# Peptides against a protein of PDB entry 6A30: the designs that were tried, part 30

Target 1, 150 residues: chain A of PDB entry 6A30
Amino acid sequence: AQDADNVLQPIMDLLDSNLTLFAKICEKTVLKRVLKELWKLVMNTMERTIVLPPLTDQTMIGTLLRKHGKGLEKGRVKLPSHSDGTQMIFNAAKELGQLSKLKDHMVREEAKSLTPKQCAVVELALDTIKQYFHAGGVGLKKTFLEKSPD

## One batch from the design tools (peptide; aimed at target 1 Y132 A135)

Design b2_p21_7_s1 (made by RFdiffusion4, then SolubleMPNN; from b2_p21_7, 13 letters changed)
Fold by OpenDDE base, seed 1:
Structure b2_p21_7_s1 (fold): chain B 150 residues (1-150), chain A 21 residues (1-21)
Amino acid sequence: as target 1 above (150 residues)
Amino acid sequence: EEEIRKKFRESYQKVLAEAAA
C-alpha cells in the first residue's frame, strides 16, 4: 500500500493540479474530453512504467511531473478572457503532448519481468487510478475505464 | 468545479483507506 502510494502520489499531484486548472476553464463537455485524454496518457505512462524497471520510472515520472508541475504554480490564472482560455488549453495540451514525447525517449529496455510484488503494486495503482477517474460517477464511466486495454 | 475536485479527492482517499485496511 505504501509503495503504491509512493508511485501514485506524483501522478495524483499532477492530476489534481491539472484538474483544478481544467475545472476552472473548461465546460463539462470539454472537461470530460480532457479527462479521457488524461486517462489515456496515464495509462500509457503506466504501461511503460510497468515495462520499464520501476525505480527509474519513479524518478522520470517524478522529474517529468515536477518539470511540468512547476509551470502551473506561477500564474495566478486570472480568468482569462475566452481567447486566453483557448490558449491555456492549447498550452496545457502542448504540455501534455510533451509528456507524450517522453514516450519516445523511454527506450524499450527489455521487459524485465515484474516481481509479484511489483505486479501487485501496479494492480493496486491501476485500481486506484480507475477509481480516481471515475470519481464516484462524476468522472469517466466505468465501462470506458475497463475498456482501456491493459 | 470545487465539487468535482472534491469528488476526485474523496475517491482517492477512499482507495487509500481501503488499501490500508
Scores: peptide ipSAE 0.112, ipTM 0.681, DockQ to the pose 0.561
OpenDDE base, seeds 2, 3, 4, 5: peptide ipSAE 0.098, 0.086, 0.111, 0.108; ipTM 0.691, 0.668, 0.699, 0.698

Design b2_p21_7_s2 (made by RFdiffusion4, then SolubleMPNN; from b2_p21_7, 14 letters changed)
Fold by OpenDDE base, seed 4:
Structure b2_p21_7_s2 (fold): chain B 150 residues (1-150), chain A 21 residues (1-21)
Amino acid sequence: as target 1 above (150 residues)
Amino acid sequence: EEEIRKKFLDSYQDVLKKAAA
């Protein structure tokens, strides 16, 4: 639990700050779309951090934005500013790229399979993130979270 | 909005507490 907390805390701090901001500026329906895109971004970032050898922050950000950035624009019809929302996601992606604690816990040995301990931490981390995004039912639906790759 | 935020955090903390038990 402590190891998982150490890994998750930076992510949760980032998510809390961004989700709080998004909640303030988005209508409920738009917020759901933002959450979906953020969920995808988080999952993709975690996957890369765990599976890939140390990548440059720029490489990670570029790939994340290329894969997930297009989906967010189409859904933001009622956002105050599409550009602002995109920039916010971009900034969130940058910060997610700096998840050094996650890297330190998950990627102890470059290009190797996760140890049983690391697997347990990852599983706990994923469960925690799912619960966080579900937020007791006010966030994303469990069905959506369970269908997402993790 | 604050209620949503609180529920996010509560969910996170709940999972952590359960994992620590």
Scores: peptide ipSAE 0.105, ipTM 0.642, DockQ to the pose 0.689
OpenDDE base, seeds 1, 2, 3, 5: peptide ipSAE 0.117, 0.095, 0.087, 0.095; ipTM 0.694, 0.650, 0.645, 0.628; seeds 1, 3 fail the geometry check

Design b2_p21_7_s3 (made by RFdiffusion4, then SolubleMPNN; from b2_p21_7, 11 letters changed)
Fold by OpenDDE base, seed 2:
Structure b2_p21_7_s3 (fold): chain B 150 residues (1-150), chain A 21 residues (1-21)
Amino acid sequence: as target 1 above (150 residues)
Amino acid sequence: EEELRKKFLDSYKKVLEEAAA
């Protein structure tokens, strides 16, 4: 449980910041599209985190995610005017793009088979993240989340 | 649209609270 929390917390912080902002500023269809892209990003990030040595990579990913997430929190307070909303979406998309670049810098260390304990932690983390993205039925469809390569 | 946003935020907050417990 503690290990899962250590993995989840940086991701959840990022998701909380981004999803809250997007929920406030995006139209329904745009929000859904953003959620799908975020889901893919999170899945890709987790996949790489799992392949990398668990302890050192959690810190690096957490730091990188936190660094990018802090930029979005400052925008949470003001309901942007229509013009400001577009800029906020653009900025958020730019931040997400930077997170995607992190994908390229994460050297796939040799895919060490996860220990059973690590597998259990990852499964728990994935289930939690799926719940976040599902958001009680108002987020992404469960079927979409289940089809995502885990 | 605003209602949907509210529902999303409320649900998301609930999930966060459950995960933190």
Scores: peptide ipSAE 0.066, ipTM 0.591, DockQ to the pose 0.216
OpenDDE base, seeds 1, 3, 4, 5: peptide ipSAE 0.060, 0.050, 0.056, 0.052; ipTM 0.585, 0.583, 0.582, 0.580; seed 1 fails the geometry check

Design b2_p21_7_s4 (made by RFdiffusion4, then SolubleMPNN; from b2_p21_7, 12 letters changed)
Fold by OpenDDE base, seed 2:
Structure b2_p21_7_s4 (fold): chain B 150 residues (1-150), chain A 21 residues (1-21)
Amino acid sequence: as target 1 above (150 residues)
Amino acid sequence: MEEIRKKFRDSYQKVLEEAAA
C-alpha cells in the first residue's frame, strides 16, 4: 500500500492540477481528448516508474512531474475572455507535449519482469487511476480504460 | 463543466482516502 501511494501521489498531483485546469478551459469534447492523452501518458509513466527499480528514477519522475505540475498551479487560470481561452488551451497542450517528451527521456530499461510485489503495486495503482479517469462516469469510458494495453 | 470538475475532485479524494487506508 505504501509503495503504491509513493508511486501514485506524484501522478495524482499532476493529474489533479492538469485536470482542474483543463476542466475550466476545455469543452467536454476537448476534455475527453485531453483525458485520453493523459491516460496514455500516465500508463506509460507508471510502467516506466515501476519497471525501473532504482528509487532514483522514481524521484526523478516525481521531481519532473512536480516541476511541471507546479508550473500549472501558479497559472491562476483567470477565466480568460473568449480570445484567451484558446491561448490557455494551447499552453496546456504545450505542457502536455513536454510531458510526452519526458516519455522519450525515460531510459527504456529492459522490460524486466515485474516482481510479484511490483505487480501488486501496479494493479492497485491502475485500479485507482482508472477510477479517477472514469470520474463517476463523466470522464473516460470504462471500456476504454480496460482496453488500454497493460 | 462544474459538474465534471466536481466528479474529478470527488474521485481524487476517494483515491486519497483509499490510499491512506
Scores: peptide ipSAE 0.042, ipTM 0.594, DockQ to the pose 0.313
OpenDDE base, seeds 1, 3, 4, 5: peptide ipSAE 0.022, 0.038, 0.030, 0.040; ipTM 0.563, 0.575, 0.557, 0.577

Design b2_p21_8 (made by RFdiffusion4)
Pose (drawn by RFdiffusion4):
Structure b2_p21_8 (pose): chain A 105 residues (1-54, 100-150), chain P 21 residues (1-21)
Amino acid sequence: AQDADNVLQPIMDLLDSNLTLFAKICEKTVLKRVLKELWKLVMNTMERTIVLPPSKLKDHMVREEAKSLTPKQCAVVELALDTIKQYFHAGGVGLKKTFLEKSPD
Amino acid sequence: SLQEKALERLEEALEKAEEEA
């Protein structure tokens, strides 16, 4: 849990002062649109940075084996991910839980 | 929990922003 906090700390420091600034000055729809978009952006960047997928093999170029995360690493990632979801839900001001769960991103 | 802590931090940030306003 402490490790997951440390992973999320950088992105939280960025968004905190912001998300906070918004909902204060945005209409509901405007806020929802921005959060939905920031959401897609975070999920996409994570997909393309910490978990980029894994070369000519014999003759026909095959994808390499993925280097597995350690058990502790897997757990930190799962928890950090579940935490960002709750962060965007924001206990009922951010995105609805139903939207986040079915988010294709 | 960590999720509760993240929500509490966000609520504190909203309260601070309201006080500064």

Design b2_p21_8_s1 (made by RFdiffusion4, then SolubleMPNN; from b2_p21_8, 7 letters changed; failed a check: too like the target's own chain)
Amino acid sequence: SLQEKVLERLKESFEKLEKEL

Design b2_p21_8_s2 (made by RFdiffusion4, then SolubleMPNN; from b2_p21_8, 8 letters changed; failed a check: too like the target's own chain)
Amino acid sequence: SLQEKVLQRLKEALEELEKKL

Design b2_p21_8_s3 (made by RFdiffusion4, then SolubleMPNN; from b2_p21_8, 12 letters changed)
Fold by OpenDDE base, seed 1:
Structure b2_p21_8_s3 (fold): chain B 150 residues (1-150), chain A 21 residues (1-21)
Amino acid sequence: as target 1 above (150 residues)
Amino acid sequence: SLKDKVLKRLEESRKELEKKL
């Protein structure tokens, strides 16, 4: 439980911060697409956090979160102009694209087989994240979450 | 709005999950 919480908490904090913004600025159809991309991002981030050595995990998530979080700490949420929302989506898409490329680079490093402990943490984390993204039926469909190749 | 419902349910789901961890 504690190991799963340590992996999930940074991810959930990132999701809460970004989903609140995206839900405010995005139309229904765009929001659904954003949720799918965020799901992919979370899966890739979780994979890295569990597969990488513990020392690199805090630094990499912290660096990823710090690179993203430095934009949100300016306390007055001025409603981003339509241009700022588009730029944020573009930046998020660019970062998702970079994360996909980084997956290709990391897959070239030895696919370290997850230990049984790491597998148990992944399973617990996946169930938690699936429930979060399903959000009692208003989020992503269960069938999409279960069939995701990510 | 649908957006407000989504946000509310996401927040509720988050809180429920945090209680189970």
Scores: peptide ipSAE 0.065, ipTM 0.604, DockQ to the pose 0.069
OpenDDE base, seeds 2, 3, 4, 5: peptide ipSAE 0.063, 0.059, 0.056, 0.059; ipTM 0.595, 0.604, 0.595, 0.599

Design b2_p21_8_s4 (made by RFdiffusion4, then SolubleMPNN; from b2_p21_8, 10 letters changed)
Fold by OpenDDE base, seed 5:
Structure b2_p21_8_s4 (fold): chain B 150 residues (1-150), chain A 21 residues (1-21)
Amino acid sequence: as target 1 above (150 residues)
Amino acid sequence: SLKDKVLERLKKSLEELEEKE
């Protein structure tokens, strides 16, 4: 559904940009932890975007995600020297922390009953994101993804 | 490496999403 695409595309763009960087600079254990935090963030963002009135929240989430993502673009991908790698991890952690804080500022309206259309959008979006985060078995474990509150 | 596999799979997943849109 076009509505699912409108919700997913900004999220996927953000994830692609950040995960590419994190996969390059993070150790395996750190990367897995980052993926788990991103998963939680995405799930919460989707829940809020679909439950909250569509017009204001998509633009706000997209704008907020873009504002925080733009801080990363200015770094010409110079292969960070070892000292630069630590700073990049610190900056990436700071950006993730800012995204989490942004989440706390989003007013969760009480879970209104989703319309059948909204349910279909949620299901499609969740399946796509689960597939993305699982990444053919190299990402998050399927069991972890299924424990997320649907 | 695991990192390279993750990146490749994530990229593929994004491409598949774009094709379904």
Scores: peptide ipSAE 0.061, ipTM 0.583, DockQ to the pose 0.071
OpenDDE base, seeds 1, 2, 3, 4: peptide ipSAE 0.026, 0.060, 0.063, 0.025; ipTM 0.550, 0.581, 0.590, 0.548; seed 3 fails the geometry check

## One batch from the design tools (peptide; aimed at target 1 T20 A135)

Design b2_p22_1 (made by RFdiffusion4)
Pose (drawn by RFdiffusion4):
Structure b2_p22_1 (pose): chain A 105 residues (1-54, 100-150), chain P 22 residues (1-22)
Amino acid sequence: AQDADNVLQPIMDLLDSNLTLFAKICEKTVLKRVLKELWKLVMNTMERTIVLPPSKLKDHMVREEAKSLTPKQCAVVELALDTIKQYFHAGGVGLKKTFLEKSPD
Amino acid sequence: AEAAVERLKEAMEKLEEAMEAA
């Protein structure tokens, strides 16, 4: 849990002062649109940074084996991810839980 | 996970207090 907090700390320091500034000055729809968009952005960047997928093999170029995360690493990632979701739900001001769960990103 | 929601609510309260003081 402490490790997951440390992982999310950088992105939370960025969004905190912001998300906070918004919903204070945005209509519901405007806020929802921005959050939905920032959501897609965070999920995409995570997909393309901490978990980029894995060369000529014999003759025909095959994808390499993924280097598995350690058990502790897997758990930290799962929890941190589940935490960002709750962060964007925001207990009922951010995105709905139904939307986040079915988010293709 | 609940602590992250609580942190965001605390940040909102601090912003409202700063606006009222301004």

Design b2_p22_1_s1 (made by RFdiffusion4, then SolubleMPNN; from b2_p22_1, 13 letters changed)
Fold by OpenDDE base, seed 3:
Structure b2_p22_1_s1 (fold): chain B 150 residues (1-150), chain A 22 residues (1-22)
Amino acid sequence: as target 1 above (150 residues)
Amino acid sequence: AQKAVDRLEKSMKELEKKLEEL
């Protein structure tokens, strides 16, 4: 339980910050697409954090958090004009595309069978994240979360 | 975990309300 909370807390803080921003900028259809991409990102990050040794993962989560967090710290967030919002989505999609290249590096590490302890942590974390992304029915559909290949 | 779910649910409900007002 405590190990799962330690892995989830940084992810949840990132999601809360980004969802609040996307909620203000995105139309309902765009927001659903953003939520689907965030779901994939969270699943990939969790898989790496649980499967990869802890030392490399703090740097990757920290780098992902730092790249997304640095956009928030500087001055008066002028509501980006429709053009700037599109560019932010494009940049986020480009960063997610770079994460797909990092997936190609993971495909080459032999699927080391997770230990029973690692499997239990993954299952608990997956259930928590499914509940988070479902958000009482206002988020992603349960059928999508269950059928996702991630 | 439950507090995080509750925060997200609240944020999503507030978003839905704002989208209905637009």
Scores: peptide ipSAE 0.021, ipTM 0.467, DockQ to the pose 0.303
OpenDDE base, seeds 1, 2, 4, 5: peptide ipSAE 0.020, 0.019, 0.019, 0.020; ipTM 0.467, 0.468, 0.465, 0.486

Design b2_p22_1_s2 (made by RFdiffusion4, then SolubleMPNN; from b2_p22_1, 12 letters changed)
Fold by OpenDDE base, seed 5:
Structure b2_p22_1_s2 (fold): chain B 150 residues (1-150), chain A 22 residues (1-22)
Amino acid sequence: as target 1 above (150 residues)
Amino acid sequence: AQKAIDRLKKALEALEEEEKKK
């Protein structure tokens, strides 16, 4: 459990920060789209983390999420007018969408078999992330989350 | 993690309530 929390905490902190911001500036439809793209990104990142050697995993997730999170930092916290905020979010969603395409360029090394402990950590992590994106029923539909390759 | 879930839930609920008022 503690190992799972240590792996998840940076992801959850990033998601919490970004989604809290997006929830304030986005309309519901845009936010749902952002949530879907973030879900795909998280799932793809976790898939890669599982397939890639353990030593690079925490740093790679953090680095991938941080490298793309930096694109949002340039604007001074002027609450952009509703139009500017929507465009920034659209651009961020587009960038996140492009991250999903980056999947095709990373050499899938042979998936090393996870130890039972690693599998349990991943399962706990996936469950926590699913719960987060579901957000008590107001977020993504459970059926959508379940269709994601576990 | 649970605190983050609760924050997102509240934020989405607030957004949904705002949308219903439009």
Scores: peptide ipSAE 0.239, ipTM 0.743, DockQ to the pose 0.163
OpenDDE base, seeds 1, 2, 3, 4: peptide ipSAE 0.229, 0.223, 0.223, 0.214; ipTM 0.736, 0.730, 0.732, 0.722

Design b2_p22_1_s3 (made by RFdiffusion4, then SolubleMPNN; from b2_p22_1, 12 letters changed)
Fold by OpenDDE base, seed 5:
Structure b2_p22_1_s3 (fold): chain B 150 residues (1-150), chain A 22 residues (1-22)
Amino acid sequence: as target 1 above (150 residues)
Amino acid sequence: GQRAVERLQKALEELEKKEEEE
């Protein structure tokens, strides 16, 4: 449980900050697309964190999200008109989607068999993330979250 | 984790309300 919380807390804080912002500036349809791409990114990151040594991955999550977040922070954010903000977020979501595709080109080191403890941590982490993205039914559909590759 | 879920849920509900008002 504690190990799961230690891995999840930074992810959840980052998701909370970004998704709360996106919810304020996006239309529901755009937000759902962003959520789907973030879900894929989180699943991909968790998969790597489980397969790769734990120390490099917190930095990679932060770096992956920081590398994409840097596109938004440059100028004095005049709140662009609702249309411009939505388009920028759509572009950011599209870029995030392209990153998820770039994963298939990263050489997956041999998937070491997860220990039972690691499996339990992953299951708990996945459940928590599914609940987060479902957001009581207003977020992603439960069926989508359940059909995501394990 | 639960607080983050609640915050996101609230933000999404507020978004839905705004879209219904527009």
Scores: peptide ipSAE 0.129, ipTM 0.623, DockQ to the pose 0.266
OpenDDE base, seeds 1, 2, 3, 4: peptide ipSAE 0.128, 0.123, 0.127, 0.123; ipTM 0.627, 0.621, 0.624, 0.617

Design b2_p22_1_s4 (made by RFdiffusion4, then SolubleMPNN; from b2_p22_1, 10 letters changed)
Fold by OpenDDE base, seed 1:
Structure b2_p22_1_s4 (fold): chain B 150 residues (1-150), chain A 22 residues (1-22)
Amino acid sequence: as target 1 above (150 residues)
Amino acid sequence: AQRAVERLQEALEKLEKELKEK
């Protein structure tokens, strides 16, 4: 349970911060593309975070999240002017880019077979995330989520 | 895990709302 929380919380923080923003600022077709890329990122992050020892990854994900969290505190939520919306997209894209780089650093460890406990955590997390990305039928199609090679 | 599920559910509801409004 604690290991599942350690994996899911950073992902949820990312999703909470970015998906709501993307849903507000993106057109429907763009949003679908963003969701597909986020899905891939989440799946890859989960796989790696579960396979890697919990201690090092919490620090890395936590450090990445903490560095970006400090920048958001000061601004009075003014209605994003066109310039503010573009900057928010750029910042969100930069955050996603940093997560992709973190992915590249984590790839080098041998894909060890997941323990039964890790498999159970992955299955639970995957089901929940699939539901999230499906968003009651308005998000990604179930068939896409199920056929994802990730 | 339970807290994560609850938070994901909340995020899902927010996403659904935003998607329905478009």
Scores: peptide ipSAE 0.056, ipTM 0.576, DockQ to the pose 0.192
OpenDDE base, seeds 2, 3, 4, 5: peptide ipSAE 0.060, 0.040, 0.051, 0.049; ipTM 0.572, 0.550, 0.566, 0.553; seeds 2, 5 fail the geometry check

Design b2_p22_2 (made by RFdiffusion4)
Pose (drawn by RFdiffusion4):
Structure b2_p22_2 (pose): chain A 105 residues (1-54, 100-150), chain P 22 residues (1-22)
Amino acid sequence: AQDADNVLQPIMDLLDSNLTLFAKICEKTVLKRVLKELWKLVMNTMERTIVLPPSKLKDHMVREEAKSLTPKQCAVVELALDTIKQYFHAGGVGLKKTFLEKSPD
Amino acid sequence: AAKAAELHEKFLDAAKEKLEAA
């Protein structure tokens, strides 16, 4: 849990002062649109940075084996991910839980 | 300022609650 906090700390420091500034000054729809968009952005950047997928093999270029995360690493990633979701739900001001769960991103 | 504080708590408290539960 402490490790997951440390992983999220950089992105939370960035969004905190912000998300906070918004909903204060945005109509509901405007806030929801921005969060839905920032949500897609975070999920996409995570997909393309910490988990980029894995070369000519014999003759026909095959994808390499993925280097598995350690058990502790897997757990930290799962928890950190579940935490960002709650962070965007924001207990009922952010995105609805139903939207986040069915988010294709 | 009070409203910003309330909103700030909502954003952090949800994440803190998930981490405490874990």

Design b2_p22_2_s1 (made by RFdiffusion4, then SolubleMPNN; from b2_p22_2, 14 letters changed)
Fold by OpenDDE base, seed 3:
Structure b2_p22_2_s1 (fold): chain B 150 residues (1-150), chain A 22 residues (1-22)
Amino acid sequence: as target 1 above (150 residues)
Amino acid sequence: DEEAQKIREKFLSARQAALDKA
């Protein structure tokens, strides 16, 4: 229970504020696209946090965030201001990069291999995050979430 | 808005379910 809460609370704090902001400024179709990009970012960040050594994590996260931010710039997202909207998404991506701090909660030992207990915690966290992004059907489709890189 | 509220409500529900299961 405590380990799951320690993992879920930071994710909730980061995602809730950003999604609330995007829901206010984005049309429904644009919001769906933003959710897809945020999902990819979260999953990739979590994967790298678990699999990669700490020293590599900062550099890799920075590279990932820049790649996603630049990718969103190329997409004509119908935002009130294209430049402002892109910058806002990029800033949100930077905040989500702080999910790397969840490493201490998900993986107690800096090993590339997880123990069965650590695997169970990660699976529970992933299931919860999938439910969050699905949001009872108003968010992302289950088929999209299941095909994402875990 | 309504969509953001639904997302938050579902997340809170999922978190509580996870805590109850763990």
Scores: peptide ipSAE 0.167, ipTM 0.748, DockQ to the pose 0.403
OpenDDE base, seeds 1, 2, 4, 5: peptide ipSAE 0.177, 0.152, 0.138, 0.150; ipTM 0.753, 0.731, 0.671, 0.744; seeds 1, 2 fail the geometry check

Design b2_p22_2_s2 (made by RFdiffusion4, then SolubleMPNN; from b2_p22_2, 14 letters changed)
Fold by OpenDDE base, seed 1:
Structure b2_p22_2_s2 (fold): chain B 150 residues (1-150), chain A 22 residues (1-22)
Amino acid sequence: as target 1 above (150 residues)
Amino acid sequence: KKEEEEIRKKFRDSYQKKLDAA
C-alpha cells in the first residue's frame, strides 16, 4: 500500500489539480466527458509505460495527444469559456507528463521486466485509479472503467 | 463552489479509502 501510494501521489496530485480547474469551469456533462478523456490518457500512458520499452516521455505524450485529440475535435463541446475544450485537454495531457514519474518508480532499470512485486503494485495502482475515477458514483461508471484494457 | 468541493471530496475520499483498505 505504501509503495503504491508513493507511486500514485504525483498522479493524484495532478488529477486533483486538474479536477479543481475543470470543476470550476465545466458543467457536469462536460466534466464527465473530460473525465473519460483523462481516463483514456492515463490508461494508455500506463499501458505504454509497462508494456513498451521506455520511449521518450515526450514522444509518448505527443502520440497520445495526437491519437486522442482528434476524437475530441469532432464533438464541438461549446465550453462556456471561449477556451477550446481541446486545448484544455492538451494542457492537461502535457501536465500528465508527470506520469513519467510512475515509470521511474515502477521501472528502476530501463531494460527489466516488472518483478512480481512491481506487478502487485501496478494492480493496486490500477484499482486505486479506478476507484478515484468512479468517485462513489459521481464520476465514471464502473462498466466503463472495467472495459478499459489493464 | 460548494458543488465543486463536494465533487472533489468524493474523488479524494474514494482514493483514500482504497489506499487505507490495501
Scores: peptide ipSAE 0.165, ipTM 0.735, DockQ to the pose 0.636
OpenDDE base, seeds 2, 3, 4, 5: peptide ipSAE 0.149, 0.134, 0.144, 0.158; ipTM 0.706, 0.692, 0.705, 0.712

Design b2_p22_2_s3 (made by RFdiffusion4, then SolubleMPNN; from b2_p22_2, 12 letters changed)
Fold by OpenDDE base, seed 5:
Structure b2_p22_2_s3 (fold): chain B 150 residues (1-150), chain A 22 residues (1-22)
Amino acid sequence: as target 1 above (150 residues)
Amino acid sequence: SEEEKKLREKFLSSYQEKLKAA
Protein backbone atom coordinates (compact mmCIF):
# COMPACT_ATOMS: atom_id res chain seq x y z
CA ALA B 1 0.00 0.00 0.00
CA GLN B 2 1.14 3.56 -0.72
CA ASP B 3 0.79 4.30 2.99
CA ALA B 4 3.30 1.57 3.83
CA ASP B 5 5.75 3.01 1.31
CA ASN B 6 5.33 6.48 2.77
CA VAL B 7 6.18 5.20 6.25
CA LEU B 8 8.88 2.77 5.16
CA GLN B 9 10.81 4.97 2.75
CA PRO B 10 11.95 7.59 5.31
CA ILE B 11 12.86 4.85 7.79
CA MET B 12 14.74 2.86 5.17
CA ASP B 13 16.57 5.96 3.94
CA LEU B 14 17.62 6.80 7.48
CA LEU B 15 18.64 3.22 8.16
CA ASP B 16 20.57 2.96 4.89
CA SER B 17 22.52 6.13 5.60
CA ASN B 18 23.25 5.36 9.24
CA LEU B 19 23.90 1.63 8.87
CA THR B 20 26.19 2.21 5.90
CA LEU B 21 28.16 4.71 7.95
CA PHE B 22 28.25 2.46 11.01
CA ALA B 23 29.27 -0.55 8.91
CA LYS B 24 32.27 1.42 7.66
CA ILE B 25 33.41 2.91 10.97
CA CYS B 26 32.43 0.28 13.54
CA GLU B 27 34.03 -2.99 14.45
CA LYS B 28 31.67 -5.98 14.13
CA THR B 29 30.94 -6.14 17.88
CA VAL B 30 30.25 -2.41 18.13
CA LEU B 31 28.15 -2.56 14.97
CA LYS B 32 25.94 -5.26 16.48
CA ARG B 33 25.35 -3.12 19.57
CA VAL B 34 24.54 -0.09 17.43
CA LEU B 35 22.17 -2.21 15.34
CA LYS B 36 20.39 -3.40 18.48
CA GLU B 37 19.93 0.16 19.71
CA LEU B 38 18.75 1.30 16.28
CA TRP B 39 16.32 -1.62 16.21
CA LYS B 40 14.90 -0.59 19.58
CA LEU B 41 14.67 3.01 18.45
CA VAL B 42 12.90 2.08 15.21
CA MET B 43 10.49 -0.25 17.02
CA ASN B 44 9.74 2.39 19.64
CA THR B 45 9.26 5.06 16.99
CA MET B 46 6.94 2.80 15.00
CA GLU B 47 4.98 1.89 18.12
CA ARG B 48 4.50 5.55 18.92
CA THR B 49 3.65 6.43 15.34
CA ILE B 50 1.00 3.74 15.32
CA VAL B 51 -0.43 4.83 18.67
CA LEU B 52 -0.34 8.56 17.88
CA PRO B 53 -2.82 10.14 15.41
CA PRO B 54 -1.83 9.24 11.79
CA LEU B 55 -1.43 12.77 10.31
CA THR B 56 0.90 14.30 12.90
CA ASP B 57 2.98 11.16 13.18
CA GLN B 58 4.35 10.90 9.65
CA THR B 59 5.59 14.46 9.97
CA MET B 60 6.98 13.80 13.43
CA ILE B 61 8.86 10.66 12.38
CA GLY B 62 10.17 12.47 9.33
CA THR B 63 11.12 15.45 11.47
CA LEU B 64 12.68 13.36 14.23
CA LEU B 65 14.55 11.30 11.67
CA ARG B 66 15.57 14.43 9.73
CA LYS B 67 16.63 16.39 12.81
CA HIS B 68 18.90 13.60 13.92
CA GLY B 69 19.95 12.59 10.39
CA LYS B 70 20.98 16.14 9.41
CA GLY B 71 23.80 16.12 11.94
CA LEU B 72 25.53 13.35 9.98
CA GLU B 73 25.08 14.69 6.40
CA LYS B 74 27.12 17.91 6.61
CA GLY B 75 30.68 16.69 6.54
CA ARG B 76 32.29 15.27 3.45
CA VAL B 77 32.88 11.89 5.05
CA LYS B 78 36.60 12.09 4.96
CA LEU B 79 37.43 8.65 6.21
CA PRO B 80 37.99 9.77 9.76
CA SER B 81 41.26 8.71 11.28
CA HIS B 82 40.76 5.94 13.87
CA SER B 83 40.40 8.61 16.58
CA ASP B 84 37.78 10.50 14.61
CA GLY B 85 35.83 7.30 14.01
CA THR B 86 35.60 6.65 17.74
CA GLN B 87 34.38 10.18 18.32
CA MET B 88 31.77 9.78 15.60
CA ILE B 89 30.55 6.53 17.15
CA PHE B 90 30.39 8.22 20.54
CA ASN B 91 28.47 11.15 19.09
CA ALA B 92 26.12 8.82 17.23
CA ALA B 93 25.56 6.78 20.39
CA LYS B 94 24.94 9.99 22.33
CA GLU B 95 22.43 11.14 19.72
CA LEU B 96 20.69 7.77 19.87
CA GLY B 97 20.63 8.04 23.66
CA GLN B 98 19.07 11.47 23.41
CA LEU B 99 16.44 10.09 21.04
CA SER B 100 15.66 7.44 23.64
CA LYS B 101 15.24 10.14 26.30
CA LEU B 102 13.06 12.22 24.01
CA LYS B 103 10.87 9.13 23.91
CA ASP B 104 9.85 9.67 27.53
CA HIS B 105 8.52 13.16 26.79
CA MET B 106 6.23 12.11 23.98
CA VAL B 107 2.79 11.87 25.57
CA ARG B 108 1.28 8.42 25.23
CA GLU B 109 -2.02 9.32 23.74
CA GLU B 110 -4.65 6.61 24.22
CA ALA B 111 -3.69 3.47 22.31
CA LYS B 112 -6.38 3.50 19.66
CA SER B 113 -6.90 0.03 18.27
CA LEU B 114 -5.20 -0.23 14.90
CA THR B 115 -7.49 -0.75 11.96
CA PRO B 116 -6.90 -3.95 9.96
CA LYS B 117 -5.29 -1.79 7.27
CA GLN B 118 -2.92 -0.20 9.77
CA CYS B 119 -2.06 -3.65 11.15
CA ALA B 120 -1.22 -4.89 7.65
CA VAL B 121 0.99 -1.84 7.02
CA VAL B 122 2.76 -2.36 10.35
CA GLU B 123 3.30 -6.06 9.68
CA LEU B 124 4.77 -5.31 6.27
CA ALA B 125 6.93 -2.55 7.70
CA LEU B 126 8.15 -4.79 10.52
CA ASP B 127 8.97 -7.61 8.12
CA THR B 128 10.93 -5.24 5.87
CA ILE B 129 12.81 -3.72 8.80
CA LYS B 130 13.55 -7.19 10.24
CA GLN B 131 14.98 -8.31 6.91
CA TYR B 132 17.00 -5.12 6.70
CA PHE B 133 18.48 -5.57 10.18
CA HIS B 134 19.14 -9.26 9.51
CA ALA B 135 20.96 -8.32 6.28
CA GLY B 136 21.26 -11.90 5.00
CA GLY B 137 22.79 -13.09 8.27
CA VAL B 138 25.54 -10.46 8.67
CA GLY B 139 23.36 -8.22 10.86
CA LEU B 140 21.18 -9.10 13.84
CA LYS B 141 20.05 -12.67 14.52
CA LYS B 142 16.50 -13.60 13.54
CA THR B 143 15.86 -14.81 17.08
CA PHE B 144 16.67 -11.37 18.46
CA LEU B 145 14.42 -9.65 15.92
CA GLU B 146 11.53 -12.03 16.63
CA LYS B 147 11.81 -11.62 20.41
CA SER B 148 11.42 -7.87 20.11
CA PRO B 149 8.26 -6.91 21.99
CA ASP B 150 5.37 -6.80 19.63
CA SER A 1 2.41 -4.58 -4.61
CA GLU A 2 4.84 -6.06 -7.13
CA GLU A 3 6.53 -2.66 -7.26
CA GLU A 4 6.99 -2.61 -3.49
CA LYS A 5 8.45 -6.11 -3.61
CA LYS A 6 10.94 -5.04 -6.28
CA LEU A 7 11.91 -1.95 -4.31
CA ARG A 8 12.38 -4.07 -1.19
CA GLU A 9 14.54 -6.61 -3.01
CA LYS A 10 16.65 -3.86 -4.56
CA PHE A 11 17.12 -2.17 -1.21
CA LEU A 12 18.01 -5.40 0.59
CA SER A 13 20.45 -6.37 -2.15
CA SER A 14 22.12 -2.95 -2.02
CA TYR A 15 22.37 -3.04 1.75
CA GLN A 16 23.75 -6.57 1.84
CA GLU A 17 26.35 -5.58 -0.72
CA LYS A 18 27.38 -2.56 1.36
CA LEU A 19 27.67 -4.67 4.52
CA LYS A 20 29.72 -7.34 2.72
CA ALA A 21 32.05 -4.70 1.31
CA ALA A 22 32.66 -3.17 4.77
Scores: peptide ipSAE 0.061, ipTM 0.622, DockQ to the pose 0.080
OpenDDE base, seeds 1, 2, 3, 4: peptide ipSAE 0.048, 0.044, 0.046, 0.051; ipTM 0.585, 0.585, 0.584, 0.590

Design b2_p22_2_s4 (made by RFdiffusion4, then SolubleMPNN; from b2_p22_2, 13 letters changed)
Fold by OpenDDE base, seed 3:
Structure b2_p22_2_s4 (fold): chain B 150 residues (1-150), chain A 22 residues (1-22)
Amino acid sequence: as target 1 above (150 residues)
Amino acid sequence: SKEEEEIRQKFLDARKAVLDKA
């Protein structure tokens, strides 16, 4: 349980910060699209974390998530005018694109099979994240969350 | 609309409930 919490907390903090902002500024249809894209990103990141790095580098995901999370803390989020919202989405997408650079660094480690303990932690983490995105039925549909992000 | 705001608030509240259980 503690190990799962250590993995989940940085991800949940990042998601909560970003989704809170998007929920405030986006229309319902746009918000749903953002949720779907974030879900795909999270699933791809988790899949790569499962397949590529041993969970030992919690520090790198945490550091990458923290480095990107700190950019949101310092600036008085002036509610950007319509033009600035697009720029923030673009910057968020660009920062999420830097998660793709994390992919390139993660590709070099031999795909070590997760231990049963690591699998259990990932399953718990995945379930929590699914619940978070489902948001009691007002977020993403369960059928969407159960599909593999192609 | 008022309905959209209610849905947004439900979304925010539901997320908080998941975070409080984790």
Scores: peptide ipSAE 0.441, ipTM 0.882, DockQ to the pose 0.230
OpenDDE base, seeds 1, 2, 4, 5: peptide ipSAE 0.121, 0.107, 0.123, 0.434; ipTM 0.689, 0.669, 0.691, 0.881; seed 2 fails the geometry check

